# Peptides against a protein of PDB entry 5JNO: the designs that were tried, part 62

Target 1, 112 residues: chain A of PDB entry 5JNO
Amino acid sequence: MVAKFQPPPEYQLTAAELKQIVDQSLSGGDLACRLLVQLFPELFSDVDFSRGCSACGFAAKRKLESLHLQLIRNYVEVYYPSVKDTAVWQAECLPQLNDFFSRFWAQREMED

## One batch from the design tools (peptide; made by RFdiffusion4, then SolubleMPNN)

Design b1_p20_1_s4 (from b1_p20_1, 8 letters changed)
Fold by OpenDDE base, seed 5:
Structure b1_p20_1_s4 (fold): chain B 112 residues (1-112), chain A 20 residues (1-20)
Amino acid sequence: as target 1 above (112 residues)
Amino acid sequence: MTYSEEEQKKLEEIYRMGSP
């Protein structure tokens, strides 16, 4: 069993905001990807935050961290409760998230 | 942080590619 996690204020979505994202989603994996984009726009930006923040210890900008994944999973569970099962999360959502994120930056690399 | 119309279009394309 996993204890309930409370997201930081900057990553809190209202029921209406979440519903809007769900309405655009075709699956749990797709929902996860849309949440990734909505919650963490900084992961899709070329802005170098490491040079502007000495206190945050910015190191891996183009990596999905445990906190990112946990936050996304919390919201996906609202409409796809099956992802509470780690096996389902790892089969249906994690591959989609990693693939989506990789494809995004692969395309950006081609444009540069 | 917000996305431009062009960025949103690009992201939507990636969504579609990943759709089962």
Scores: peptide ipSAE 0.364, ipTM 0.860, DockQ to the pose 0.288
Fold by OpenDDE base, seed 4:
Structure b1_p20_1_s4 (fold): chain B 112 residues (1-112), chain A 20 residues (1-20)
Amino acid sequence: as target 1 above (112 residues)
Amino acid sequence: MTYSEEEQKKLEEIYRMGSP
């Protein structure tokens, strides 16, 4: 059998930390967005570590990848078990995440 | 968190815009 996926240490949340985020959230989709911000601040930074560093590989820093989404979903499921259903996840959380992330960078680009 | 107060404020505004 394959061992259960464990989040990297830098993306671990305690029950208390998760509760704090939940308490600020208005919905599963909102929770997902707040988790995105809390877990992956590197996705909201203008600093490009890969570009200009010969020791670094190419990375799509401004993209929500499968690992990001899976980690977020795992935590959202704690308070919104319905997102275990892929259809619910795709209807309630993914659009919120994508819109939130897109709006953030769209605004930043307009300010540049 | 690594976010500045200003960044947090901007993020919160985006949260509200996304909320129903």
Scores: peptide ipSAE 0.364, ipTM 0.860, DockQ to the pose 0.298
Fold by OpenDDE base, seed 2:
Structure b1_p20_1_s4 (fold): chain B 112 residues (1-112), chain A 20 residues (1-20)
Amino acid sequence: as target 1 above (112 residues)
Amino acid sequence: MTYSEEEQKKLEEIYRMGSP
């Protein structure tokens, strides 16, 4: 038997929810970005509980971690099976995710 | 957690900028 990865409950999307996001998406990479926003609103929060604290891990809140990426990829694969190929994932989705996330926070940095 | 209308607009703009 192959173990199926199951996301934590807080990151579980229903088929209907995923379908809605897909309907708004123009590509696998775009879908990935939309999933990023929908699944992990905490990564886009202005709340800085650790301003001046290097030990609180707040800096990590502005970084995409492996678990985030894996969760997104799992959902993208439902409608874009080609991303099962790591090369496709790295070419079509990862750059868009990173650029999207970076652009978001770049704008916030300008506002501060 | 939900996004404010302002944040949604910013995100939408970023979506458009990233659209192929």
Scores: peptide ipSAE 0.364, ipTM 0.861, DockQ to the pose 0.284
Fold by OpenDDE base, seed 3:
Structure b1_p20_1_s4 (fold): chain B 112 residues (1-112), chain A 20 residues (1-20)
Amino acid sequence: as target 1 above (112 residues)
Amino acid sequence: MTYSEEEQKKLEEIYRMGSP
């Protein structure tokens, strides 16, 4: 028997916090993108800041990893149970997440 | 890390572009 997945403490949302994000969302895919931003601000950090801060040693990540996606999916499932189906998750949420993330960094590159 | 008002504005714009 496999134990139920539990997110790391730093990525644990309360029901109230999740509801606030849901209230701003127009769809499961949109909710996924908003969760991405709220849960993982480190993925959107400025590279120049990271390079200039020797004290904090922070490094920006520009890749969505399996753990990020799994955590997002777990919360999306609360309000959109259909994403429990992998085919639905891959059709409705993953493309939007990838597009959102790529557009963010494309915009940042354009502003440089 | 927290987002500034300007950063949130940019993110919201990207949200709208990706909305169905």
Scores: peptide ipSAE 0.366, ipTM 0.862, DockQ to the pose 0.288

Design b1_p20_2_s1 (from b1_p20_2, 8 letters changed)
Fold by OpenDDE base, seed 1:
Structure b1_p20_2_s1 (fold): chain B 112 residues (1-112), chain A 20 residues (1-20)
Amino acid sequence: as target 1 above (112 residues)
Amino acid sequence: MRPLTPAGQRALAVLDEMLQ
């Protein structure tokens, strides 16, 4: 049995908040990308956390974790229930998320 | 809804380009 997924408080959206994002979205894939921006602004931050420690050189890894993707998928399913099917999720949302995230950082690299 | 950061606004601009 699959345990109920409960988002952490900082990632909990009300129905009204989710609807606002949906109203701006053209598709399930578009919705997924908009949710990524709204839920995880830290993934787009220019802040290099290595700046805090000159000795450790720790740089925050800019990657989409499984938990990020699961949270997004849970909200997308509310308006696009077909993404409950893993094959649909992998065809309609996951490629768009990866492409979007990659394009964002590729563009930022060109601006530096 | 949380206001978008400058980086978030740039991200949406990238998304808009993808949708064209």
Scores: peptide ipSAE 0.730, ipTM 0.958, DockQ to the pose 0.811
Fold by OpenDDE base, seed 3:
Structure b1_p20_2_s1 (fold): chain B 112 residues (1-112), chain A 20 residues (1-20)
Amino acid sequence: as target 1 above (112 residues)
Amino acid sequence: MRPLTPAGQRALAVLDEMLQ
């Protein structure tokens, strides 16, 4: 059986929501970064409030995993179909995502 | 557009700085 990728309900975007993010984006790489912020706020917090318990506060996972990247790529493809090409994804989006995520945490750790 | 957390707002500020 072929497994179909199905994002969890928490990471579903309507067409209208996606378009709003696209309208604020300058490029596919920029769109990818904005999607990262919108879809996975827990990756930018010291405490993961989205995982069930706001009171016990889980430590945020500070790593971009395949699931995150795949979901972002799926949405980026809607407006930038060229990223269906892995070479384009790896040149135009993936480096920007990694750089952005790394810069965020580097800056946060210096401020604390 | 989903409301951003304070951390999300900071993240977008970092992104904007990268794009300048």
Scores: peptide ipSAE 0.726, ipTM 0.958, DockQ to the pose 0.840
Fold by OpenDDE base, seed 2:
Structure b1_p20_2_s1 (fold): chain B 112 residues (1-112), chain A 20 residues (1-20)
Amino acid sequence: as target 1 above (112 residues)
Amino acid sequence: MRPLTPAGQRALAVLDEMLQ
């Protein structure tokens, strides 16, 4: 049997913490987005925007990386085992994550 | 659940709007 993926300590959630997020979630895709916010608050930080650098392209540096997606998928699988199927993950979770993340930054960029 | 930063709270608001 393949060993379970062990997340870095800073991205470990207890069963209780995960359950709380699940209780707020309407679907696997929704859960994925909520996990993104909970696990990676730095991806939503506007500290560099507040410094007035519109030309530095900092927004382009904010992107969802493989590690982010892998960690999120591992947690989503606990309650939505169907996402173990790559086709389901790509249809139900990835588009929502990308849409959510893009919408957030599009909104922030328009406000600044 | 981990306490949300102000940015995190804004993010969840965006998510809620997306789910409408």
Scores: peptide ipSAE 0.732, ipTM 0.958, DockQ to the pose 0.831
Fold by OpenDDE base, seed 5:
Formats: sequence, C-alpha cells, structure tokens
Structure b1_p20_2_s1 (fold): chain B 112 residues (1-112), chain A 20 residues (1-20)
Amino acid sequence: as target 1 above (112 residues)
Amino acid sequence: MRPLTPAGQRALAVLDEMLQ
C-alpha cells in the first residue's frame, strides 16, 4: 500500500479551496495550470527570492520541479482520476503545464 | 481561491489566451 503523499502545510488545500479552483477549470490540464499559479506564486515572480541564498540558483526559479508536479497531480487526480495513469498524465497534463509555464516566461522576456 | 499577486494575474491571462 503506497502511503498518501502529505503536502507541506503551505501547499495544503481544503476541499472547498480545491473545488473553487475546479469550478473555474475546463479540463484536467487547465486545472493543473491553475493549481500551479495558486500553489506556487513564486514561480511567476520577477522578485529574486534567492537574494542572500548563494545556493539558490536564479535558474531554479524557472523550472518545474518534481515536487511541484507531484503536488499538482495529486490534486488533479481528485477530480480527474484518469491522470492516475502515467500515460494520461504525460500526454494531457504535463505538456499543458510546460507550454503554459514556457509561454508565460517567453512573454515576460519580450516585455523587457 | 488564494489571493493572486499581479504576476499570478498575468499568468492567468496567459492561460486564458491558451484556452481560446
């Protein structure tokens, strides 16, 4: 029996909070992207949060890490059980997340 | 829904464009 992943407190959503995000979502992939924004606002900020942390590479701010993806997937599975299938997750949600995140930063770079 | 920063709002705008 695989233990249920327990997210850190800062990434714990109540059922009501999750439902509110779901109500605004059109698909599992859309939900995944909205969860990305809600859970990890720091990934979209120009603020260098690594200021004072020599170990925190600026480059890390613009990458979707395994923890980000796992947390998002766990929540998406609640309403879209099909993403429990890794093939579905990789075909439907991951490309949307990557495209969304890449588009965001590409657009920001053009505004500079 | 958690309050969004200006950057978060911009992110959602990008998402909306993708969905059109």
Scores: peptide ipSAE 0.732, ipTM 0.959, DockQ to the pose 0.811

Design b1_p20_2_s2 (from b1_p20_2, 9 letters changed)
Fold by OpenDDE base, seed 4:
Structure b1_p20_2_s2 (fold): chain B 112 residues (1-112), chain A 20 residues (1-20)
Amino acid sequence: as target 1 above (112 residues)
Amino acid sequence: MRPLTEAGKRALAVLDEMLQ
């Protein structure tokens, strides 16, 4: 038996909140990207959280970690059960997430 | 649900451009 993944309260979405995001989404990959923004606004912040450590906060905030991806996948699976298949997740969601996240920070780099 | 930050709004703009 596998324990149900329980995110911290700040990452909890009600069915209604998730539905609202789904209604704005055109695909599973799009949904994943929107969830990334909604769940983890800190990943997009200009604030350098590593003021005292160049190796910690800044590098971490510009990386999609396994935990972030797992949380997103859990919500995407509600409406796109096919992403339970890792091959589907890697084809339909991960490339979009990585492309989106990379584009965002590439654009921000040009603004700095 | 966490409110959108300004950075989040910019991110969504990037996403919208990506979807065009």
Scores: peptide ipSAE 0.737, ipTM 0.960, DockQ to the pose 0.734
Fold by OpenDDE base, seed 3:
Structure b1_p20_2_s2 (fold): chain B 112 residues (1-112), chain A 20 residues (1-20)
Amino acid sequence: as target 1 above (112 residues)
Amino acid sequence: MRPLTEAGKRALAVLDEMLQ
């Protein structure tokens, strides 16, 4: 049997925490982007301090992987059930996630 | 929920700019 997908403990949100993020969001795509920031702060840092000690930090990966996207989609579906449709997910959320993530790093590279 | 890092706060600022 295929095991049910479960996020690691550090990526679990309570209903209250999720609602707080939803209340700040203007759309499903916006919610997806805010979840990206809240769940995976390491993706926006030059060094990932979550692995080991701060002195031993690793360079953060600048890539959105399947695991990241799946977790975000799971939470977005709670308030925007339409994203269960892959076509909706690909039209409303994925482009915004990619544009947001790319824009962030593009700006950071110019400022450094 | 993990607290926002400084990088995370900057990311949210970028997002807000995109949404204007």
Scores: peptide ipSAE 0.731, ipTM 0.959, DockQ to the pose 0.786
Fold by OpenDDE base, seed 5:
Parts: sequence; structure tokens; C-alpha cells
Structure b1_p20_2_s2 (fold): chain B 112 residues (1-112), chain A 20 residues (1-20)
Amino acid sequence: as target 1 above (112 residues)
Amino acid sequence: MRPLTEAGKRALAVLDEMLQ
């Protein structure tokens, strides 16, 4: 059997913390987006935290990586077990995550 | 739970608008 995915300590949520986010969520897709904000605040910052290559850091922070998506999905599954079905995850959660993240940065780029 | 940054708060505002 495949071992349960273990998030890094900085992305570990207690049951109480997860419940708090769930209580604010209307759907699995909504929960996914809220988890994105809570777990990865660096993805929404204009500050480049990369050491060395500013261009590489800039590109990286504007991209949802496999690790981000996997961690989010693992938590969403706790309350929305239907997303264990890849088709459901790809139809209900992934589009919302991508739309949300894209909208955020599109809006930020228009602010001056 | 970790406190939200200002950027995080802005992100949630975008999300709320998207959900309306």
C-alpha cells in the first residue's frame, strides 16, 4: 500500500485548524482555495523571497506546483471524500484553484 | 493557525467576489 503523504511541518494542520477553515467554506473547491491562501501565503506576496535569481523566484511564485496541489487535495479529502476520484478533483477543485489564483494576479497587475 | 498576511486578506477578498 502507498504510504500516506506526509506534509512538511510548516504545512501541517491540526484537526481543529482544518475544521476552522472548513467552517468558512461553502464547497470543496472553496475549501481548496482557502487552503491555498492559508498554507502558502508566499504565493500571494509581491516580495521576492528567492535568494540569488530574482527572475527564477518571480516565475516560481506565480505557479501552482504539484506539491501545492497534492497538499491541498489531501486536506480537502478529509471533508469531501469525493475528490479522491481524480475526475471529481479535476472537474470541481482544480479549475477553481487555477481561476482563483489567476484572477488574483491579474487583479494585482492592474493595480498601480 | 498562522495569521493571515495582508496579501492573504486581499486574496480572500478576491475569492469572496468570485463566489458571488
Scores: peptide ipSAE 0.734, ipTM 0.959, DockQ to the pose 0.782
Fold by OpenDDE base, seed 1:
Structure b1_p20_2_s2 (fold): chain B 112 residues (1-112), chain A 20 residues (1-20)
Amino acid sequence: as target 1 above (112 residues)
Amino acid sequence: MRPLTEAGKRALAVLDEMLQ
């Protein structure tokens, strides 16, 4: 028996908090994007987490990882059960997340 | 819920533009 996926405490939303985000959302894809912003503000920050080592050339990657996506999907499923189907998740949510995230950083590149 | 950062607020503005 596989254990239920439980988010780390820092990514745990109450029912009221989740509902607040849902009430602002127009679709499952929109909800996914709003959850991305609320759960992972660090993905949108200009903070260079490798600032301590300019010599090593290490830079924190601005990338959506599997764990980020899984956490978002778990919350989206509460109000959009159809995303339990992987095909629906891949058609309705993943393209929106990727487009949103890309547009955000493309805009930032233009400002730099 | 963590308060929105300035970057987060900017991100939501981008999202709103996408949805128009």
Scores: peptide ipSAE 0.735, ipTM 0.960, DockQ to the pose 0.761

Design b1_p20_2_s3 (from b1_p20_2, 11 letters changed)
Fold by OpenDDE base, seed 4:
Structure b1_p20_2_s3 (fold): chain B 112 residues (1-112), chain A 20 residues (1-20)
Amino acid sequence: as target 1 above (112 residues)
Amino acid sequence: MRPLSEAGRRAQAVLDEMLR
């Protein structure tokens, strides 16, 4: 059977913390992006974080990996259960996440 | 909300611009 995904302690949000983020979000896609910023600030830095934390595995530099996306999706599902449908997740959240992440780094590349 | 690092704040700024 599929084991429940358990985030490392640093990525564990309380109900209150999640609600605060949700209250600032306009949509599931917006929520996903805000979660990305809150949970994985290291993905927006120039620091080599390839070793990540011992509990969540290695993270590729400047790359949204399946583990990041899975964790974000788990939280989004709490308030937007429709994203349990992969088609909905791919239409409502993934494009926004990818656009946001790409825009950020595209902007940074122009500054370098 | 968890306090954001400098990188986090820059990311949030980009997101805010996307929402406008």
Scores: peptide ipSAE 0.691, ipTM 0.952, DockQ to the pose 0.871
Fold by OpenDDE base, seed 3:
Structure b1_p20_2_s3 (fold): chain B 112 residues (1-112), chain A 20 residues (1-20)
Amino acid sequence: as target 1 above (112 residues)
Amino acid sequence: MRPLSEAGRRAQAVLDEMLR
């Protein structure tokens, strides 16, 4: 049994914030990617967070972890209930998230 | 929406390109 993810306060979205993101999204997969950007901007930063945040103690890693994905899925489910089906989540959202994240860092590598 | 950091804006730009 997987416990429900309890995000830190900085990863909480109000209903209004979520609605705004949804209004800009064309699909569940698109919504998932936009949520990734909005919730976890630190995953796209060149700053080394290995030592963690001195203020909050939170350490971000440059990879998509299960907890990140679970939080995103929880929000996507609000407007796309079909992603409650794991097969749908794995077919429609996960590939887009992975492709987006990989493409971002591949481009950054070429720019360095 | 929350204002995006520089990193966030770069990420959004990549996403926008993917959606074209």
Scores: peptide ipSAE 0.693, ipTM 0.952, DockQ to the pose 0.860
Fold by OpenDDE base, seed 2:
Structure b1_p20_2_s3 (fold): chain B 112 residues (1-112), chain A 20 residues (1-20)
Amino acid sequence: as target 1 above (112 residues)
Amino acid sequence: MRPLSEAGRRAQAVLDEMLR
């Protein structure tokens, strides 16, 4: 048997927390995006290199990595088991995640 | 749900706009 993927403690959601997010979600893709916001708020933090703030100086990686996507998919599968099918995941969730993430940063760049 | 940071709230707002 393949060992179940265990998220790092900082990305572990309780059943109640996940249920609350699901209750606010309209689809698997929506759920995926909401999980992105809830699990990885650091991906949306402004990188202000100009203010010389050492605390802000960490180049926030503005990139969705495979680990982020895998964690999100694992949670989405709990309520949307169809995303276990890679074709469904790629059609319903991945495009929305990428569009959402890209749109967020595109808007931020336009505000500068 | 976990309380969102300022960045998280901004992200959620963008998502909400996409879903309208």
Scores: peptide ipSAE 0.696, ipTM 0.952, DockQ to the pose 0.864
Fold by OpenDDE base, seed 1:
Structure b1_p20_2_s3 (fold): chain B 112 residues (1-112), chain A 20 residues (1-20)
Amino acid sequence: as target 1 above (112 residues)
Amino acid sequence: MRPLSEAGRRAQAVLDEMLR
């Protein structure tokens, strides 16, 4: 028996919060990207901020890890059950997430 | 919901552009 995935407390959304995000979303892929912004703002933090503090030893990670993706998928499937199929998740949501995340950092690099 | 940080607002702007 596999234990049900439980989000860490800091990443738990109420039904009302999730509905607000869904109401702004045009598709499952769009919803996934909006969830990325809302749940993990630390992934969009400027790297220069971490460089400015040599004493804290903080290294910002610019990676979409499996736990991030799993958490997003769990919320997306509430309104888009088809993403329970791995093939659908890989076709409809993952490309959007990767494209969005890559575009964000590519633009930031161009501004430097 | 908590308001977006500056980084969050920039991220949302990129997403909005991607959807156009």
Scores: peptide ipSAE 0.693, ipTM 0.951, DockQ to the pose 0.845

Design b1_p20_2_s4 (from b1_p20_2, 9 letters changed)
Fold by OpenDDE base, seed 4:
Structure b1_p20_2_s4 (fold): chain B 112 residues (1-112), chain A 20 residues (1-20)
Amino acid sequence: as target 1 above (112 residues)
Amino acid sequence: MRPLSPAGQRALAVLDEMLK
């Protein structure tokens, strides 16, 4: 048996906070996208991370990592238990997350 | 909901357009 996944404190939502987001969501995929914005504001930051270190050239990747997706899925499962099925998660949530994230940055690129 | 930065607000706007 595996222990319950425990997110870092900065990614811990109370039941009330999660409920608020759920109430604004129309589907599991919509909920997933809203959770992405709420949990990981750094992924949408306008800050050019490369400016922080010209010497090392470090730039934060505009990428949805496995940890991001895992955290989101854990919360989505609370209200949409069907996403425990990987096939459902991959059909209903992942495409929307990827589409949403790519659209956001595509628009930002057009503004630059 | 947690307060959103301008970038977060723009993100939600993108989401709203996507879901229309």
Scores: peptide ipSAE 0.736, ipTM 0.959, DockQ to the pose 0.785
Fold by OpenDDE base, seed 1:
Structure b1_p20_2_s4 (fold): chain B 112 residues (1-112), chain A 20 residues (1-20)
Amino acid sequence: as target 1 above (112 residues)
Amino acid sequence: MRPLSPAGQRALAVLDEMLK
């Protein structure tokens, strides 16, 4: 048995908060994308982390990590239990999340 | 719900385009 996943406080949503997001969502994949925006605003930030160092040019990599995906999946499961099946998660949610995230940053690249 | 930054608002606009 695996212990129930407990999100960090900064990623804890109340039932009311989650319902507000769900009410705006058309599908499990849509819900997943909206959760991504709400839970992880830093992944969409325009902040350049190399701002403080002109010499090193370090820039933070913007990517969806396993922890991000796990948190999103846990909340999606509340209203779409079928995503507990990994095959469903990989078919219905992951492609939409990746497409959404990629489109966002591709658009930003064109604006710069 | 958390208030969205301009970047977050743009993200939702991208999502809306995907849903058309």
Scores: peptide ipSAE 0.735, ipTM 0.959, DockQ to the pose 0.781
Fold by OpenDDE base, seed 2:
Structure b1_p20_2_s4 (fold): chain B 112 residues (1-112), chain A 20 residues (1-20)
Amino acid sequence: as target 1 above (112 residues)
Amino acid sequence: MRPLSPAGQRALAVLDEMLK
């Protein structure tokens, strides 16, 4: 038996939680984006910890890392098994994730 | 579903627009 991937506790979703997100999703790519928001709220926060100190300021990480993508893919595969195919993942989910994430921050930058 | 912060809500709004 191959060990099932176990995400860190902070990124674990119950079956019910995942089902709720799936029910709101129109596709695997849409699901991926919704999972991004649900699992990694810190990627969307605009918190500047440099308040009062320009030298020690912390900025929110505004990049999608491999761990983020791997975790999301694992959940997407549960309901969209086709993304187990890397070509499908790269064609359907990755572009949407990148586009979504980019659009979000582009919008935020325009509002500043 | 986990409650979303205002930023998360904005993110979903962006997603909705993207899907139109």
Scores: peptide ipSAE 0.736, ipTM 0.959, DockQ to the pose 0.839
Fold by OpenDDE base, seed 3:
Structure b1_p20_2_s4 (fold): chain B 112 residues (1-112), chain A 20 residues (1-20)
Amino acid sequence: as target 1 above (112 residues)
Amino acid sequence: MRPLSPAGQRALAVLDEMLK
């Protein structure tokens, strides 16, 4: 049996914080992208970092990994329960996340 | 919402362009 993943405090949102992000979002896919920015600022930084969290370990700097996606999906489900269906998640949220993240770094690479 | 770094703000700008 695999223990439930519990992110460190910096990757947790209160109900009030989540609602603020939801109020800024136009869709489940949009919400997912905004959550990515809010939860994982290190994925957008140009600075190398290390974390002391044994539960979440090291995250690849420029790749969205399963743990990132799982955590985002958990929050999206609160306001968009339909993403509990994997087909909906893969159609409505995953493409948006990947497109957004790729566009960000593509632009950054051109600016450097 | 948590305050965003300059990189985070740039990320939101990318998102806005993507959504319009």
Scores: peptide ipSAE 0.730, ipTM 0.959, DockQ to the pose 0.810

Design b1_p20_3_s1 (from b1_p20_3, 7 letters changed)
Fold by OpenDDE base, seed 3:
Structure b1_p20_3_s1 (fold): chain B 112 residues (1-112), chain A 20 residues (1-20)
Amino acid sequence: as target 1 above (112 residues)
Amino acid sequence: MRVVDPELLERLMAVLDSMH
């Protein structure tokens, strides 16, 4: 497992798995979005996830919660240590994550 | 590592690509 943050068991990545995602990434912000997809695919489905994880108690909602963001940030820091600076994280990664998440659901709304 | 549904993954990657 590669993270300082203690993740729920479902969200653990090995160094090799993380490297594969990094190799596909164009930037820290892009990496953050790819991590969002790989770690929390349930946030992009209409499957009822309101019950959360029964095993670990991690409750998922259709929004980017602090625990999601903290976990993603910890993985991003491995290859982009500059995001340890909160100002960099807020300027480079958070806007990308929010934009990505919002665009997805906006498109889904238009299809309904 | 979670296995993401291929159709969902395709949609997500399309959204991500639209941001570049």
Scores: peptide ipSAE 0.603, ipTM 0.932, DockQ to the pose 0.839
Fold by OpenDDE base, seed 1:
Structure b1_p20_3_s1 (fold): chain B 112 residues (1-112), chain A 20 residues (1-20)
Amino acid sequence: as target 1 above (112 residues)
Amino acid sequence: MRVVDPELLERLMAVLDSMH
């Protein structure tokens, strides 16, 4: 038996909050990037943001880890059920997330 | 919902817009 994934309390979005993000999104990949920003702003900062739960298992800074991706995918699936297919997730969302994340930090590195 | 720093948010949205 595989337990259903439940987000830590600090990463639980209400239906209204999620809908607001969806309304601004152009696609599943775009939605994934917007969720990345809203759920994990600490990944875009040199400053360590306080987390509501130390037991969430997030240890690395400035890296997209499996737990980050799983949380994002769970919310994307609500409005884009096709990403339940791993092949679709890997083709439509993961490249966008990685590109977005990499572009941000590449820009920051050029400013140094 | 976590509040993102407005300046950081602006930068992030600019990056996101550049992808489209």
Scores: peptide ipSAE 0.604, ipTM 0.933, DockQ to the pose 0.802
Fold by OpenDDE base, seed 2:
Structure b1_p20_3_s1 (fold): chain B 112 residues (1-112), chain A 20 residues (1-20)
Amino acid sequence: as target 1 above (112 residues)
Amino acid sequence: MRVVDPELLERLMAVLDSMH
């Protein structure tokens, strides 16, 4: 059995919020990238800032973990059911997510 | 919904646009 999609409260999007992101998206892969930004902005924060946060104790990881990808995929499936097919997810969404994430950090490193 | 820093958002969107 596949577990019911139930993201943690901090990663829940209302139908209206999700629709707004979808309306801005050009494709399933594009939607995935936009969801990455909206759901996990901490992945794009500076390490020094995140590491220095004594209030939350959070240390930013510059890696897309399985949980991140699964949550994103679950939302993408709502409007792009084809990504339920793992082959489609791996061909259309994962490469864009990885490319987007890598490009961002590559650009940030050049700006230092 | 989580709030993204506007400047960070602009950078992210620029990166995303470069992919199209």
Scores: peptide ipSAE 0.606, ipTM 0.934, DockQ to the pose 0.799
Fold by OpenDDE base, seed 4:
Structure b1_p20_3_s1 (fold): chain B 112 residues (1-112), chain A 20 residues (1-20)
Amino acid sequence: as target 1 above (112 residues)
Amino acid sequence: MRVVDPELLERLMAVLDSMH
């Protein structure tokens, strides 16, 4: 039996908080991106986010790692159960997350 | 809930909007 993934306290969202984000979302993929922003704002800065969460351990700088994606997916599944299917997750959410993250940093690179 | 810097949030939302 696989243990249920438990997010660290700093990454826990209440039902009300999650609903607020969902209400602003256009789709599962859009929700995923909004969750990325809300859960991991440090990924959009030059600082190492690992300092903000000891439970997450060290992660690659400016990369979406499995733990980030897993947390996001867990919340997306609440309102979009279909993403429990890996094929759906990979088709509907991952491309948008990667595109969103890449676009942001591409713009930042051009500003430097 | 984490507080996102307003200026950063604005940039992020602009990027997100550009995807739709």
Scores: peptide ipSAE 0.606, ipTM 0.933, DockQ to the pose 0.832

